# Ledger of designs, part 34: peptides against a protein of PDB entry 6JX3

Target 1, 85 residues: chain A of PDB entry 6JX3
Amino acid sequence: AEFRLRPEISVAQTDYGMVLLDGRSGEYWQLNDTAALIVQRLLDGHSPADVAQFLTSEYEVERTDAERDIAALVTSLKENGMALP

## One batch from the design tools (peptide; aimed at target 1 Y28 I38 S76 M82)

Design b2_p30_7_s1 (made by RFdiffusion4, then SolubleMPNN; from b2_p30_7 with H4V E7A H9V H10E S14D A16P A20S)
Fold by OpenDDE base, seed 3:
Structure b2_p30_7_s1 (fold): chain B 85 residues (1-85), chain A 30 residues (1-30)
Amino acid sequence: as target 1 above (85 residues)
Amino acid sequence: PPPVVVATVEGPSDSPHRPSISRLEGPAPP
């Protein structure tokens, strides 16, 4: 399925990294560089498989770890109200 | 000042090559 942020979530680039802000609650979260990279690529229309391949080519990350990390990140984004189900 | 991390909600925050998310407290980002 298509990865999308919830409409109330805005994205900001800060000196400390990518930040997601919930305009309703005021809660906000900082993504580290790798999480930001994953989210950006997913929002650009890349599949999780595409992103996993990208991570393994850019970092010393095993494919299995990349796949699990992406899945866990997506789940967390959904569970914490940042991404649509 | 930098925002305060109140909790890590995903990932091993000690590895830059693994994704992580931290909930922040402080002034809202721009």
Scores: peptide ipSAE 0.571, ipTM 0.868, DockQ to the pose 0.634
OpenDDE base, seeds 1, 2, 4, 5: peptide ipSAE 0.556, 0.565, 0.562, 0.569; ipTM 0.861, 0.863, 0.866, 0.865

Design b2_p30_7_s2 (made by RFdiffusion4, then SolubleMPNN; from b2_p30_7, 8 letters changed)
Fold by OpenDDE base, seed 1:
Structure b2_p30_7_s2 (fold): chain B 85 residues (1-85), chain A 30 residues (1-30)
Amino acid sequence: as target 1 above (85 residues)
Amino acid sequence: PPPRPVATVEGPSSSPHRPSITRLEGPAPP
């Protein structure tokens, strides 16, 4: 399934990292660099498997950890109203 | 100054190579 942000969510780059903003509620969330990387690649059309491979190749991250982290991040983004289900 | 963290949505993590999400003090700036 294609990863997409909810229509009310905007992306901003700040001095302190990538931020997602909800234009309706006023809530906003800061992503660390790794979360931002994952989100950006998913939005670009890469699969979670692609992202996991990327993390293991470019960073000191085990494949199992990468897979778990990506799944947990996606779940959190959906449950907190940032990403479409 | 940077916005204050309100809650950790994903994480916390001791590693910068693990993803984290932190909800910031609202409302979002214009």
Scores: peptide ipSAE 0.588, ipTM 0.872, DockQ to the pose 0.621
OpenDDE base, seeds 2, 3, 4, 5: peptide ipSAE 0.523, 0.586, 0.556, 0.578; ipTM 0.843, 0.871, 0.857, 0.866

Design b2_p30_7_s3 (made by RFdiffusion4, then SolubleMPNN; from b2_p30_7, 8 letters changed)
Fold by OpenDDE base, seed 2:
Structure b2_p30_7_s3 (fold): chain B 85 residues (1-85), chain A 30 residues (1-30)
Amino acid sequence: as target 1 above (85 residues)
Amino acid sequence: PPPRPVATVTGPSSSAVRPSITRLEGPAPP
């Protein structure tokens, strides 16, 4: 249940937002502000439910949408080799 | 200039509220 990035993935803060870099393949991805916020909170140990509550309180996002978006983001991070399963 | 997007991994790339991940053109900057 613990959310973790793969060891080869590094995080960088850029003028254009948070970037994840795969040190092995050289691929890199830009996260928008909302995705970055989700990843940061998950890495800090917050549960997806915690993050969903946070998004609904801080942003104009419905709870169901927040939950679905978080799940989709986590799935994408895992499937694209950024997060551990 | 900022690196160009190659593909959207998830979400609308220009969303201000919904999360998105965009793979950028390689190689990654040093």
Scores: peptide ipSAE 0.517, ipTM 0.848, DockQ to the pose 0.560
OpenDDE base, seeds 1, 3, 4, 5: peptide ipSAE 0.508, 0.516, 0.508, 0.509; ipTM 0.843, 0.848, 0.843, 0.843

Design b2_p30_7_s4 (made by RFdiffusion4, then SolubleMPNN; from b2_p30_7, 9 letters changed)
Fold by OpenDDE base, seed 5:
Structure b2_p30_7_s4 (fold): chain B 85 residues (1-85), chain A 30 residues (1-30)
Amino acid sequence: as target 1 above (85 residues)
Amino acid sequence: PPPVPVATVEGPSSSPVRPSITRLEGPAPP
């Protein structure tokens, strides 16, 4: 399934990094650089498998760790109201 | 190996590591 942000979520690029803002509740979350990279690639239409391959090719991370990290991040974004299920 | 610090126009940063999200407090950024 395609990865999408909820319609009330906006993306802001700040001096501290990528921030996702809920326009209704006012809650906002900062993504570290790796999380931002994952989200950007998912929003661009890359699959989690694509992103895992990208991470392991660019950085010192094991494939299984990258896969778990991506899955955990997606789950967190959904559970915290930023991404659609 | 430890992350490598990188200086940017926004201030110090680091090379990508494990992903994380953090709830922020205070006024929302513009």
Scores: peptide ipSAE 0.232, ipTM 0.681, DockQ to the pose 0.307
OpenDDE base, seeds 1, 2, 3, 4: peptide ipSAE 0.215, 0.213, 0.223, 0.202; ipTM 0.667, 0.665, 0.669, 0.649

Design b2_p30_8 (made by RFdiffusion4)
Pose (drawn by RFdiffusion4):
Structure b2_p30_8 (pose): chain A 85 residues (1-85), chain P 30 residues (1-30)
Amino acid sequence: as target 1 above (85 residues)
Amino acid sequence: SAAAEALRARVAAEGPAAFTGHFEVPTYPR
């Protein structure tokens, strides 16, 4: 249940926002503010459920949408090689 | 870390068009 980045992934905070770099493939990705917030919280050890609660308390988003959006982001992070399955 | 510093320098030099792509969640107002 623990969200983890793949070992070769590095992170930078930049003027454009949070960036993930794959040190092996050389692919690098930019996360928007909400995606960065989700990833940071997941890396802190919070559950996706915790993050959904945070998003609905802080932003104009329904809980159901928050859960789906978190899930889709995590799926995308896994699909694109940033996060471990 | 050194890797993070190198990445910041690269992103500053190459700009947003050099990203492989974007992970995005819809923008939510507060």

Design b2_p30_8_s1 (made by RFdiffusion4, then SolubleMPNN; from b2_p30_8, 8 letters changed)
Fold by OpenDDE base, seed 1:
Structure b2_p30_8_s1 (fold): chain B 85 residues (1-85), chain A 30 residues (1-30)
Amino acid sequence: as target 1 above (85 residues)
Amino acid sequence: SAAAEALREWVAAKGPSAFTGRLEVPRYAR
């Protein structure tokens, strides 16, 4: 299934990077640059496998490490109520 | 969007110390 944010989540580019706001709870979360890059590519329709391939092509990171980082981020987004399961 | 604009203004006013949390992926070398 495609990666999607929950409907109450808003995205903004700020002076402190990408920020996600939960319009219901008022909670807002900062993403560091690498997390923001991953989220943006997932939202653009790339699969986690696509993103892992992209990261290994652009950065000095092993495929396995990229895959783990992506999976951990997606899990966090789902568990914190920002992404749909 | 209006929500995004409000969020930018909120962040500018309150700063990073007001974030609920931070989601991080280790920074990779280029």
Scores: peptide ipSAE 0.553, ipTM 0.866, DockQ to the pose 0.941
OpenDDE base, seeds 2, 3, 4, 5: peptide ipSAE 0.541, 0.550, 0.545, 0.550; ipTM 0.861, 0.865, 0.862, 0.866

Design b2_p30_8_s2 (made by RFdiffusion4, then SolubleMPNN; from b2_p30_8, 11 letters changed)
Fold by OpenDDE base, seed 1:
Structure b2_p30_8_s2 (fold): chain B 85 residues (1-85), chain A 30 residues (1-30)
Amino acid sequence: as target 1 above (85 residues)
Amino acid sequence: SAASEALREWVARQGPAAFSGRLTVPEYAR
């Protein structure tokens, strides 16, 4: 399934890294750089498997760890109402 | 977008105090 942000979510690159604004609740969410990288790749249409492969190619991380981290982030984004289910 | 620009300006003015939360992935070594 395609990863998409909810329509009320705005994205900005700031001095504090990637930030998401929920226009409905008014909440601001900061992403660290690794989370931002994953979100950007997913929004560009890469699958979680693609992103895991990318991470293992660019960083010293095991595939299983990358997959876990991606899955956890996606779950958080969905549960916090930032990404569509 | 206009929303993104406004968000950047707001974050610049408010700083980290504006954040309701933080989503992180463990940092990896290059």
Scores: peptide ipSAE 0.559, ipTM 0.867, DockQ to the pose 0.910
OpenDDE base, seeds 2, 3, 4, 5: peptide ipSAE 0.546, 0.555, 0.546, 0.551; ipTM 0.862, 0.866, 0.861, 0.864

Design b2_p30_8_s3 (made by RFdiffusion4, then SolubleMPNN; from b2_p30_8 with A4S H22R F23L T27E P29A)
Fold by OpenDDE base, seed 1:
Structure b2_p30_8_s3 (fold): chain B 85 residues (1-85), chain A 30 residues (1-30)
Amino acid sequence: as target 1 above (85 residues)
Amino acid sequence: SAASEALRARVAAEGPAAFTGRLEVPEYAR
């Protein structure tokens, strides 16, 4: 399924990078630049496989490592209530 | 959006010490 944020989540670009806000709880999370890049591409409609291919083409990272990093990030976003299942 | 503007203002006021947490992916070399 398409990667989507939960309706209550807002995104902002800040001096500290990409930040996600939960409008219900008031919690907010900082993303480092690599995480932000992955989230941006997923929100643009790219699949995790697409993103992994992108990362291996642009950076010194193995495909397996990129896939693992993407999967871990997506899991964290879902478990922390930021992304829809 | 209004929500994004409010979020930027909150981050500016409270700073990174007020973040609930940080989501990190290892930084890759070019």
Scores: peptide ipSAE 0.559, ipTM 0.866, DockQ to the pose 0.930
OpenDDE base, seeds 2, 3, 4, 5: peptide ipSAE 0.547, 0.558, 0.544, 0.545; ipTM 0.861, 0.866, 0.859, 0.861

Design b2_p30_8_s4 (made by RFdiffusion4, then SolubleMPNN; from b2_p30_8 with A4S R10W E14A H22R F23L T27R P29A)
Fold by OpenDDE base, seed 1:
Structure b2_p30_8_s4 (fold): chain B 85 residues (1-85), chain A 30 residues (1-30)
Amino acid sequence: as target 1 above (85 residues)
Amino acid sequence: SAASEALRAWVAAAGPAAFTGRLEVPRYAR
């Protein structure tokens, strides 16, 4: 299934980068630039494999490392209640 | 959206000390 945020999650671009807000709990999370880039591409409909390919083409990162970083981020987003399973 | 505007206001007023946490992926070299 496509990557989606939970309905209560809002996204904003701030002076501190991309931030995700849970409108129910009031919790909000800061993303660093690389995490924000990955989330943006996933929300735009790119698969994790697409994003990994993009990262290896734009940055000095091995495919396996990119895939691991993407998977870890997605897991964190799901476990912290920001993304749908 | 209203939620996004509120979020920006929260961040501006409270700063990073109020974040629940930080999600990080290693910075890659260009």
Scores: peptide ipSAE 0.558, ipTM 0.867, DockQ to the pose 0.925
OpenDDE base, seeds 2, 3, 4, 5: peptide ipSAE 0.549, 0.556, 0.547, 0.554; ipTM 0.864, 0.868, 0.862, 0.867

